# Peptides against a protein of PDB entry 6RGO: the designs that were tried, part 196

Target 1, 392 residues: chain A of PDB entry 6RGO
Amino acid sequence: MALKLLGFNQDATCFSVISSNKGVTIYNCDPFGKCFELEKSTSNDEELDFLVEMLFSTSLIAVVDKTIGASKRKKLKIVNTKRKATICELTFPHEIMDVIMNRKIICVVLKSDQIFVYDISCMKLLRTIDVRGEKLKSTSKFRNSEAVGDIGVRVSLSTDNNSILCYSSYSKSDKENAPLNDIVVFDALKCIQINVLPAVHQSNIVCIACSPDGMLMATASEKGTIIRVFKTIDTENDEPILVNEFRRGSRPSRISEMKFNHDNTLLACVGESDTIHIFALPVTTTEADANEDDTLQQSSHSLSSSINGLQYISKGLANRFGKIIVSKIPTQSQQRHVAYIKIPENAKYRIGFPKDTTNTIHICGEDGNYLVYSIPRNEVGPCTLVKSNTFD

## One batch from the design tools (peptide; made by RFdiffusion4, then SolubleMPNN)

Design b2_p15_5_s3 (from b2_p15_5, 6 letters changed)
Fold by OpenDDE base, seed 3:
Order: structure tokens, then C-alpha cells, then sequence
Structure b2_p15_5_s3 (fold): chain B 392 residues (1-392), chain A 15 residues (1-15)
């Protein structure tokens, strides 16, 4: 059967899939099994396409029917899965491209490059963000969505209650083809812009991940060779906003998803390659806990020898226009993965980090595999398969 | 509102 993966929920306790015969199915990870099914509303042999976002392990889901010919691509449904009932429906002026949520906020991304921010508790609109801004409205030929690679606005939201929203924005270049290579950091609760990171890549940003606490953000361009990790907030101590640069590979390959683990120590990425890559983030030891004993010095030395090449690239000189130039980290200081998972070639996979186990990763494939891997702590190498299940 | 009650219920109800 043709499966299409929608992804994991925020804590990787559930994942959602589209089955051509059944419609939308939600699986529980532990114990493994079906927890919800949304029946196919049409008998037509049309390829089913849906957006489904689940709120953790709750009965709340957001659903968009994106099936071709369905007059529903502009309609968000909020559903109680246990009651099998629609709580409310919202209709938008344009097609819904993405939906993301936490316990406080729902963000809806439109094909018009608009982000609608809602209070989830009442579905009240808090903000409309126009990413194109007023000047670009005049020249906006609607991008014909026929290209599988349509470079739209990308979003990520912190899973915590801080509700930090990171989104890709158009560079202020007077070029008709301004790239989506700026990042805006936005407090979705207060509706305040916190930060703007200009030109974080040379090409369009195609993937963003926010950390669970909203303190870190990862970005990848359409090249998918380099992943950059940034602080979302400027620290008073003149610390560089760019905290890491990871090399996924030398060959271009699209990254479809990135995730931080619950404690911000790991970043995973998946995409069109045969490999899920897992990167270690430097633990910011707050100087306060450095009072415990000298004995841990020996194990840190082996990883530290590769880290010493990160010259503190000082705050990129704010040029006369306040543009933070993200200095090119020398290719020598680019960290590689610490762990990996091999997946079938051309198989689409999704990734999730469970909350309770920071060294475990959940993955699921359009091949019908749900897999749990243990991540090695002390060595660079493959992850170990711990659990395997199949779904249809 | 009835909508807010139903939203709250769905957000508090575990599967």
C-alpha cells in the first residue's frame, strides 16, 4: 500500500500516516498500535494529501485536507479524536501550506507567505505575519506550486510554553528574486519580534528546527550540506549567535526534517539521503556547576581536540547597515555527525525524540517501519536498533 | 464559550 508520512508529535509518543485505503491513521509508539483513524471521505482513486498536527498525546488534532480537487485546502479543522468530532473550523484566503502547534499556540502558514498565529485555547487570532511585507505585494506573481521544490516560508515552534516561533524571511535585497535566507525569531505569545538573523545561508532556507525551550534554532538551505545552529536571543556577554556549524555531507541533498532532543544535546536530520545524521551540541556548562571534581577531565579531551578549531568568530561586524554578516566558519571547524542511521535509499523517513530518553530516537518510514534506536554516547558510529514494529 | 470548553477538554484528555 502507498503510505505517506505526516510525522511525529512533539514528544514522539505518536506518529501519523496517510494510507491510500484507510485515510489518516495515528499510531501510538508505546505500546505500539493504532490509536486513531480518520476514514477516507471520498471513494475516488485520488492521491490523498493531508496536514495533520497532533497536540502531544492529547485528543486534539489539527487537520487540513490537501487532496487535489478537494475544496478544503483553505480549511483547518480542529478535531477531538476520542469523540471523533470537529470542535471548530477556520477558513483562510489562501491554501494552507503548514500547521504547527504547542499547548499555547497554533501557527498556520499560507501559500501567500502569511503566518496566522492563534491562541489555541479559544482559537482567537493573535497576529497575522506578512513575510513578503507591503512592498513585495505588487510583484507577487503567485508561484505556480507545480514544482515539487516550491520554496515557501518555513516555520518551527518551540514545544514549550515560551512559544518561540522561528520563520524564514526574504532578504532585503532589491533583487526581484530575493532569497528566503533571513530568519526571524518571534515571541508568538507576546506577538513581538525578538531577533532577525540576516543571510544565514547563501540560498533559500528549506528546513528549520527550534529547540524545545526555544533557545536554539537549526537551519538548512536547499543545498543541505551545512546545518547552522543559532541562539535565538542575543546574550549580553557578546557571545556569537552562531554556536555550531555541522557538515551533513559534501554532496547536495535536501533535508526534509530536523529535530532537537529534549535537553538540546543532540540535533538529528533526515531527508533524501540514505542516512539520518545525529550531531552533538556543545553542552553550555554554566560556570556555576564547574565546582564538582576534576575527574571528568579525561573523557572530554577526545572531543575537545576537534572543538578547539572553533575560533570565537566575534559578532560578525555589524556593517554600516546593521547586517550581522554570518562569517563563514572555516571548513576545518565544521563538525560532522557523532551518530547515524542507515535507511533504505529513496525511503522517506520522519524523526522524533522522546521526552523521557535523550539518547533514544524514534523513526518511521513510508516503507511501513517504525524503529527505535539507541544513540551511542562515547563513540562516533551507527545507532543500535532497540525496537522494530511494522504498520500498514 | 462551548468552543473553549470543547478545546479545553480535547487538550486535557489523553489518548
Amino acid sequence: as target 1 above (392 residues)
Amino acid sequence: SEKEKLLKEAMEEKL
Scores: peptide ipSAE 0.709, ipTM 0.976, DockQ to the pose 0.877
Fold by OpenDDE base, seed 1:
Structure b2_p15_5_s3 (fold): chain B 392 residues (1-392), chain A 15 residues (1-15)
Amino acid sequence: as target 1 above (392 residues)
Amino acid sequence: SEKEKLLKEAMEEKL
């Protein structure tokens, strides 16, 4: 059967799938089993497409029917899964491309490159962000991007209550075809822009992950060879702080999803490649706990020792047009994965980190596999399979 | 409102 993955919830306690015969199914991870089904509308012949965003392990879901021919692609339904009842429905001027949420905020991304920010507690609109609005002063040409369905505004939201929203924006260029390679950091609660990271990649950004606390963000371009991790809020001399630059690979491959674990020690990525990559982040020891004199010489040869250098984004080559290009970290100093998972070629997978076990990762595939892996702590190598289940 | 009550309920109800 053709499965389509919707992904994990924020704490990886559940995942959602589209089955061509059943409609939307939500699975619980532990104990493994179906917890909710959205009945297929009676039209047998249409390829089902949905957005489903679940709020943690709650009964709250946001649903968009994206099925071709469905007049519902502009409608967001908020549903209680336990009651099987629609709480409210919102209609947008354009097709919904993405929906993200936490316990405070829902963000709705439209095909118009608009982001609608709502207070989840009442579904009141707090802000409309027009990502094109800075460009619209010149050329009203809506990209008739029927063909470029893959290049749109990307968003990520912190899973905490601080509600830090990171989104891709268009670089300031007189060129009609400016890339989506800037990042804006936005406080979704206060509705203020906090930071702008210019030209974080040379090409369009296709994947963004925000850390659970909103203090870090990871970005990948359409090349998917390099992942960059930045501080979201902190700046140095009004310049963005690049914390890490990871090499996923030398061959171009799309990254579909990235996730931080709950303590910001790991970053995982998945996409079109046969490999899920897991990278270690430097633990920012808050200086507070340095005072307990506990002499335990745990010779943890922390692989952390070598790169103390917060590499300042030195003013890259300001080309004649004043574009700040993020200086690439030399290829020799690019960190590789600390762990990996091999997945079947051409199988789409999604990833999630459970809250209670920082060294485990949940994955699910369009092949019908739900897998739990243990991540090695002190060695570079494959993850160990701990649990497997199948779904249809 | 009734909508806010139903939203609150759905956000508090565990599966």
Scores: peptide ipSAE 0.666, ipTM 0.958, DockQ to the pose 0.884
Fold by OpenDDE base, seed 2:
Structure b2_p15_5_s3 (fold): chain B 392 residues (1-392), chain A 15 residues (1-15)
Amino acid sequence: as target 1 above (392 residues)
Amino acid sequence: SEKEKLLKEAMEEKL
């Protein structure tokens, strides 16, 4: 049967799938099993397509029926899964492309490159962000460029209550085909733009991940060869701080999902390749002024593998037009994965990091596999399979 | 409102 993966929730305690026979199913990860099923409302042999966003392990979900012909692609349903009841329905002017949420905010991304930001507690609209409207202030031509299929605004939201929203924006180029290669960092609660990272890639951004705390973001372009990690809020001399640059591979391959673990020590990526890559992030020692003089000499030679993260402060050569060109980190200084998982070719996988185990990753495949892997701490190599389950 | 009550209930209820 054709399975379509919808993804993990924010803490990887649940994942959702579309089954051609059953409709939307939500699985609990531990204990493994079905916890919710949304029955197929249509007897038609139409290929089911849904967006489902979960709010952690709560009974609140957001659902969009994207099935062809269903005429519901513009409707967001907020559902209580335990009651099997719709709490409210919102209708948008355009097709819904993505929905993300935390305990405070729901963001709805439209095919029009608009982001609708809602207070989840009352479903009050806080702001409409018009990513095209910002471009039009620079480019007078409304290109009715039909958004060429898969290229649209990408978003990621912090899972904490600070509700840091990162989204892709169009570069301020006079070129009619300006890429979606800028990032805007936005406080979704206060409705304030915090930061703008210009030209973080040469091509359109197709994947964004925000850290759980909203302090870091990862970006990948349609090339998917390089992943960049930035600070979201902090700047150095009014320039964006590049924390790390990772090489996924030499061959172009789309990245479909990236996630940070809960302590910002790991970044995982998955996509069209046969490999999930896991990268180590430099531990930002917040020098908390622990002025406490406690002299305990314990000479534990923790092999701090000095990952000399060459903080290449890419001194952006301010090109004559004030565009920060992120200097290409030399290929020799690009960090590779510290761990990997091999997955079947052509199987789409989704990833999640559980909150309680920072060295564990959950993955699920359209092949019907739910897998739990242990990530090696001190060695570069394959992850170890800890648990496996199957679903249909 | 009734909607806000139902939202709160769903956000507090576990699956």
Scores: peptide ipSAE 0.714, ipTM 0.976, DockQ to the pose 0.879
Fold by OpenDDE base, seed 4:
Structure b2_p15_5_s3 (fold): chain B 392 residues (1-392), chain A 15 residues (1-15)
Amino acid sequence: as target 1 above (392 residues)
Amino acid sequence: SEKEKLLKEAMEEKL
């Protein structure tokens, strides 16, 4: 059967798929099994296309049916899966490109480069972000290029309640064809812009990941060769803080998804390549005030020694237009993966990090494989397969 | 509202 992956939920406890014969299916990861099915409304052999965003392991999902006609592609349904009931429906002026949520916020991305931010508790509109309108305010010449395929506004939302929204924006250049290579960091609850990271790549940003706590973000361009990790909120001399620059590969390859683990120690990426890459992040020891008490000496043999060389290259070169160009970390100091998973060529995979096991990664493929891997801690190498399941 | 009650219920209910 043709499977289409929708993805994992925020804590990798569930994943969703489209089955050509069944419609949308949600699987629980542990214990592994089917927990929900949204049956196909039509008997026709039409290729099913849906957006489904889950709210953790709750009965709340957001659904967009893209299969039938342009009108349905503009409708967001909020559904209770246990009741099999639509709670509410929202209609948008343009096609819905993406939906992301946490326990506080739903963000709806439109083909118009608009982001609608809602309070999930009441489905009240908090903000409409017009990424094109922001560009038009900065650049008099906007060509209305429709977003084609991967070229459009990308978003990522923190899974915590702080609801840090990272989105791609158009660079403030006098060029008619300014790329989507700026990042805006937005407090989705307060509806305020926190930070702007200008020109984080040379080409359009096609993938963004926000850390669960919203303190870090990862970005990848159309080239997918370099991943940059930034602080979201913190700045150094009003300049963006580049924490890491990772090399995924030497050959261009699209990155479709990136995720941080729950403690911000790992970043995984997946895409069109035969390899999921896992990168180690430097543990920023936040000096949490060690209140005194319980002496459990878990000997964390810290892999601390080799990371000393990553100077925060905050030194943006101001271009002739006063824009900070994030200085490239020298290619020799570009970290490679610390771990990897080999996947079938041309198989689309999704990734998820479970909350309770920071060194475990969940992956699922359009090949019908759900796989759990252990990530090596002390060596650079392949991940170890711990659990395997199949789905249809 | 009834909608807010149903949203709250769905957000508190496990799959």
Scores: peptide ipSAE 0.709, ipTM 0.976, DockQ to the pose 0.913

Design b2_p15_5_s4 (from b2_p15_5, 6 letters changed)
Fold by OpenDDE base, seed 3:
Structure b2_p15_5_s4 (fold): chain B 392 residues (1-392), chain A 15 residues (1-15)
Amino acid sequence: as target 1 above (392 residues)
Amino acid sequence: SEKEALIKEAMSEKL
């Protein structure tokens, strides 16, 4: 049967799949098993396409049926899975491209490059963000339909209650083909723009991840060779906003998903390559816990020497046209993965980090495998398989 | 509202 992966929920306790014969199925990770099924609305042999966003391990899901007709692709259903009942339905002016949520906020991304921000508790609209802005509406002919599928606004939302929204935006270039290479950081609760990171890549941003606490964000371009990690907020200290630069590989390969673990110590990425990469983030020890264990300092010193190359770049480029945050970082300062997982070629995989185990990663494939891996702490190498299950 | 009560219920129900 053809499986299509929808992904893990925010704490990796569940994952969602589309089965060509059954419709949408949600699996629980532990104990492993089916917890919900949404049957097909149609008996036709049409290829099923859905968006499903689940709120943690709750009975609340958001569903968009993209299978049939332009009308359904514009409808968001909020469903109670335990009651098997639709709570409410929202209709949008354009096709829904993405839906993300936490315990406070739901964001709906449209094909028009608009983001609708709602209070989830009442489904009240808080903000409409127009990423194209008023000036681009006059000149932007709707990008012709064929090339449009791959290049759109990307979003990520913090899983905490702070509800930090990171999204890709068009550069201020007067060129008709301005790249989606800026990042906006937005407080989705207060509806305030916190920061703008200009030109974080040379090409369009295709993947964004926000940390669970909203303090960090990761970005990748269409090239997928370099991943950059940024602070979301300017600290008053002259600390660079760019905190890490990771090299996934030498060959271009699309990154489809990135995730931070729960304590911001690891960043994982997956995509079209045969390898899931896991990168270590330097723990900023706040000076408060510096009193007891002197012994762990020796391993951190080898990672810190690579960061000193990033500090010299921040001081020089405070020129008149805004902080050029991304100077050409020398290729020598780029960190490699600390761990990896090999996956089958051409199998699409999704990733999730469980909340309670910071050195464990959950993965699932369109091959019908759900796998749990242990991440090595003290060595660079492969992850160890701990548990495996199959689904259909 | 009834809708807000149903959302709150769905958010409180663990699977």
Scores: peptide ipSAE 0.671, ipTM 0.966, DockQ to the pose 0.878
Fold by OpenDDE base, seed 2:
Structure b2_p15_5_s4 (fold): chain B 392 residues (1-392), chain A 15 residues (1-15)
Amino acid sequence: as target 1 above (392 residues)
Amino acid sequence: SEKEALIKEAMSEKL
């Protein structure tokens, strides 16, 4: 049967799938089992297409039925799973491309490159963000992007209550084909722009991940060879802070999802390749807690991997084509994965990090596998399979 | 409102 993965929730306690026979199913990760099912509204053998955004392990979900007709693709339902009841429905002017939420905010991304930001508590509209701006509305003939991967606005939201929204934006180039290679950092609660990271890649950004606390952001372009990690809020001399540059591979491959773990020590990525890559982030010791002399010998097995080479070569390569602010980390100093998982070719996988176990990753596949892996701490190598379950 | 009460309920209940 064709399974389509919808993804994990924010803390990887649940994941959602579309089953061709059953409709939308939500599985609990531990104990493993089916916890919710949204039955098909129609008996037709039509291929089911849904967006489902979960709010942790709560009975609140956001649902978009994309299966039949242009009208349904514009409707967001807020559903109580326990009551099997729609609380409210919102209708948008354009097709819904993505929905992301936390305990405070729902963001709805439209095919028009608009982001609608709502207060979840009342479903009041706080802001409409028009990523194209007023000037680009006239010249964008709908790209008949017959190109298989609809290049649209990408978003990520912090899972905390600070509600840091990162989104891709068009570069200020006067070119009709400006790439979606800028990032905007936005406080979704205050409805203010915090930061702008210009030209973080040379090509369109296709994947963004915000850290749970909203302090870090990872980006990948359509090439998917390099992942960059930035600070979201902090700047040095009004310039964006590049924390890490990771090399996924030498061959182009689309990244579909990235996730930080809950302590910002790991970044995982998955996509069209046969490999999930896990990267280690440097622990930023905040200097603040240096004063309390409490001699708790927590044997921090400091992974003293000699991160010698992050010389901030702030050497302004003001090359002729716009200030690419991103200091070119020399290709030799590009960090590789610290861990990996091999996955079946042609199987789409999704990833999630559980809150309570920072060195554990949850993965699920359209092949019907839910897998829990342990991430090695002291060596570069494969992850160890800890638990396996199947779903249909 | 009734809607806000239903949202608050759904956010407080486990799946």
Scores: peptide ipSAE 0.706, ipTM 0.974, DockQ to the pose 0.872
Fold by OpenDDE base, seed 4:
Structure b2_p15_5_s4 (fold): chain B 392 residues (1-392), chain A 15 residues (1-15)
Amino acid sequence: as target 1 above (392 residues)
Amino acid sequence: SEKEALIKEAMSEKL
């Protein structure tokens, strides 16, 4: 049967898939098993296409049926899985490209490069962000280049209640074909733009990951060779703070998904390559406010890897047009992965980090494998397979 | 509203 992966939920406790014969299936990770099935509405041999966004392990899901007709592709259903009932339906002017949520916010991305931000508690529209309209207010006659294939607005949302939304925007270049290479950081609750990171890549951004706390963001372009990690809110002299620049590889390969672990110590990426890469982030020493009391000697052997985190102040080379170009970290200082997982060639995989085990990664494949890996802490090498399950 | 009650219910229920 053809499986299509929808992905993990925010804490990797569940994942969703499309089975060509059954419809949408949600699996629980531990204990492993089916917890929900959404049957096909139609007996037709049409290839099933759905968007499903989960809200952790709750009975709340957002569903878009893309299988039949342009009208369904514009409808978002909020469903209670236990009741098997639609709570409400929203209709959009354009096809829904993506849906992301946390406990506070739903963001709906349209083919029109619009982002609709909703308060989840009442499904009230808080904001419409028009990424094209923001571009058009800059003096350039932007051609409506139809989003050719997979190039469109990308979004990521913090899994916490702060609801930091990161999205790709068009650069203010006077060129008709300005790339989607700017990032906007947006407070989705307050509906305020917090930050703008200009020209974070030379080409279109195709993948964004926000950290669970919303303090970090990872970006990858269509080249997928370099991953950049930025602070989302903090700036230095009104310039974006580049925390890390990782090299996934020398060969171009699309990154389809990136995830931070729950303590912001690891960044994983997956895509068209035979390898999931896991990168180490510098532990930001949060100044532990030394509240005195609780004596539990967790002997954290701080491997003081003196990562001289060169605070690569992105000396934005102001190009001739006053645009800050994120300074490239010298190729010699580009960090490689600290861990990896080999996956079958051409198999699409999705990744998730469980909350309770920051050195564990969950992966699932269109090959029907759900795999749990342990990430090595003290050595650069392969992850160790801890658990495997199959699904259909 | 009824919708808000149903959303709150679904958000409080485990899958």
Scores: peptide ipSAE 0.710, ipTM 0.974, DockQ to the pose 0.895
Fold by OpenDDE base, seed 1:
Formats: structure tokens, C-alpha cells, sequence
Structure b2_p15_5_s4 (fold): chain B 392 residues (1-392), chain A 15 residues (1-15)
């Protein structure tokens, strides 16, 4: 059977799949089993395409049927899975490309490069963000929407109640072909732009992850060779703070998903490569924990990765147009993965971090495998398989 | 509203 992965929920307690024969199925991770099924509306052998965003382990899902004609691709259903009932339906002017949510906010990304921000509690529209409109004030030429292949606005939302939204934006270049290589950080509750990170990559951003607390974000470009981690809110001398630069590999490979764990100590990435990479983040000691003088000499074997200081994004070579391009961190200072998982070649996988086990990762594949891995703490190496289940 | 009550219910119901 052809499976298409929709992904894990925010806490990796459930994952969603499209089965070519059944429709949308939601699986519970522990105990492993089917918890919800959305049957096909049509008996036709049409390739099923859905967006399903689940709110944690709740009965609330957002569903977009993308299988059938252009009218359905513009409809968002809010569904109670336990009641098998639609609570409400929203219709958008353009095709829905992505849906993301937390306990406060739903964000709906359209093919028009618009982001609709809703209060989840009442489905009231809080904001429409027009990512193109910021550019269109300078250049009236609509990019012909036909050649919008894999390049669109990317979003990530914090899983907490602060509801920090990170999205890709068009660089303010006078060039008709400005890349989606800026990041905007947005308070989705207050509807305020907090920060703008200009030109975080040289090419379009194709993957963004926000940390659960919204304090960090990870970005990857179409090249997928380098992952950058930034502070979302904090700036230094009005410049973005680059916390980490990770090397996934030397060969270009698309990253489809990145996730932080719940304590911001790990960043995982998955994509078209045969390897899930897990990177260690430096523990940002918040100044608050410095006062408990509890002399527990836990020999934290400092993995003395000499992260010599906060590398200021020194004013990168101001390109002739005064744009700060994020200076490439020297290849020698790029951190490698601390752990990895080998996956079948050409199998699409999705990743999730469970809340209760900071050193565990959940993965699921279009090969029908749901796998739980233990992440090594003190050594660089492969993750250990702890649990395996299959689904159809 | 009824919609807000139904959303609140769905958000409170664990699987």
C-alpha cells in the first residue's frame, strides 16, 4: 500500500498517515494502535492528499482535503475525532499549503504566500500576514504562480502558549527573483513583529523549526548542507544572534523536517538523505539558575566542544546594496551531529520528540515503520532502537 | 458560542 506521512503531533504522542486504501489514519504511539480513521469520501483510485494537524493528544484536528478539485483545497475543517463531527469549516481565497497549531493559535498558510492567524478558541481571525505584500510595494510584477514548485512560505510555531511564529519572507532585493531567505519572528497572540533576520541563507529557506518555548529557531535552505540556529527574540547590537551552525553533510540534500526536543538540548533533522541527524545544542543557562550554589559535582563530562564565544555575526561582507549576509561560519567551527539514525534510501520519514523522555526520538516512515530510538548522551554514534511497530 | 463550546470540548478530550 502507498503510505504518505503527515507527521507527529507536537509532543510525539500520535502520528498521522494517509493510507491509499483507508484515508487518513491517526496512530497513538503508546500504547501503539489506531485511534482515529477518516474514511475516503470517494471510491475513486485518486491519489489521496490531505493536510491534518492534530492538537497534542486531544480530539481536535484541522483537516484539509487536497485530493479533490480546487474548491476543497481551500477549505479547513475543524473536527472532533471522538465525535467524528465537524465543528466548523473555513474557506480561504487560495489553496491551503500548510496548517500549524498550538493550544492558542492556528496558522493557515496559503499558496498566495499569505498567513492567516486565528485564535483557536473561537476561530476568530487575529491577523492576515501578506508575505508578498511587503515585496509588492516595490515591484508590481506578480511572479507567475505557475512556476511555484517546491518554494513557498515556510512557517513554524512554538508549542507553548507564547505562540512565537517564525516564517520565511522575501529579501528586500530590487531583483525580480528575490529569494525567501529572510525570517520574520512574530508574536501570534499580540500580532506584533518581534524580529527580522535578513538573508539567513543564500538560497530559499525550505525548512524552519521553532523551539517549544519559542526562544530558538532552526533554518535550512534548499541546499540542506548547513542548519543555522538563531535566537528568535534576543538581538545583539540590533543584529541577529546565531547560536549554532550545524553541518548536516557536504552533499546537497533537502531537509523536509526539523524539530527541537522539549528542553532545547537537541535538534533533529530528516529529509531525502538516508540519515536522520541529531545535533546537540549548548544549554543556555538562563541567569536564574546561577544562584543555586548546590555543589553537586555531577561530573558533567563537558563535551568540550570549545564553543569559544558567541560568534557575533560580524557584519558580513555588506554586499554592494548594504545587506548583511550571515557570514559563513568557517567549516572548522561547524558542529557535526552527535547522533544519527540510518533510514532506508528513498523512504520518507517524520520525526518527533516525546515530552517525558528527553533522550528518545520517535520516527515513522512511509515504509510502514514506527520506531522509537534512544539517543546516546555521552558519545557520538548511532541511536539504539528501543521499540518497533508496523502500520498499514 | 456553541462553536466555542465544541472547540473547548475537543481540546479537553484526551484520546
Amino acid sequence: as target 1 above (392 residues)
Amino acid sequence: SEKEALIKEAMSEKL
Scores: peptide ipSAE 0.676, ipTM 0.967, DockQ to the pose 0.872

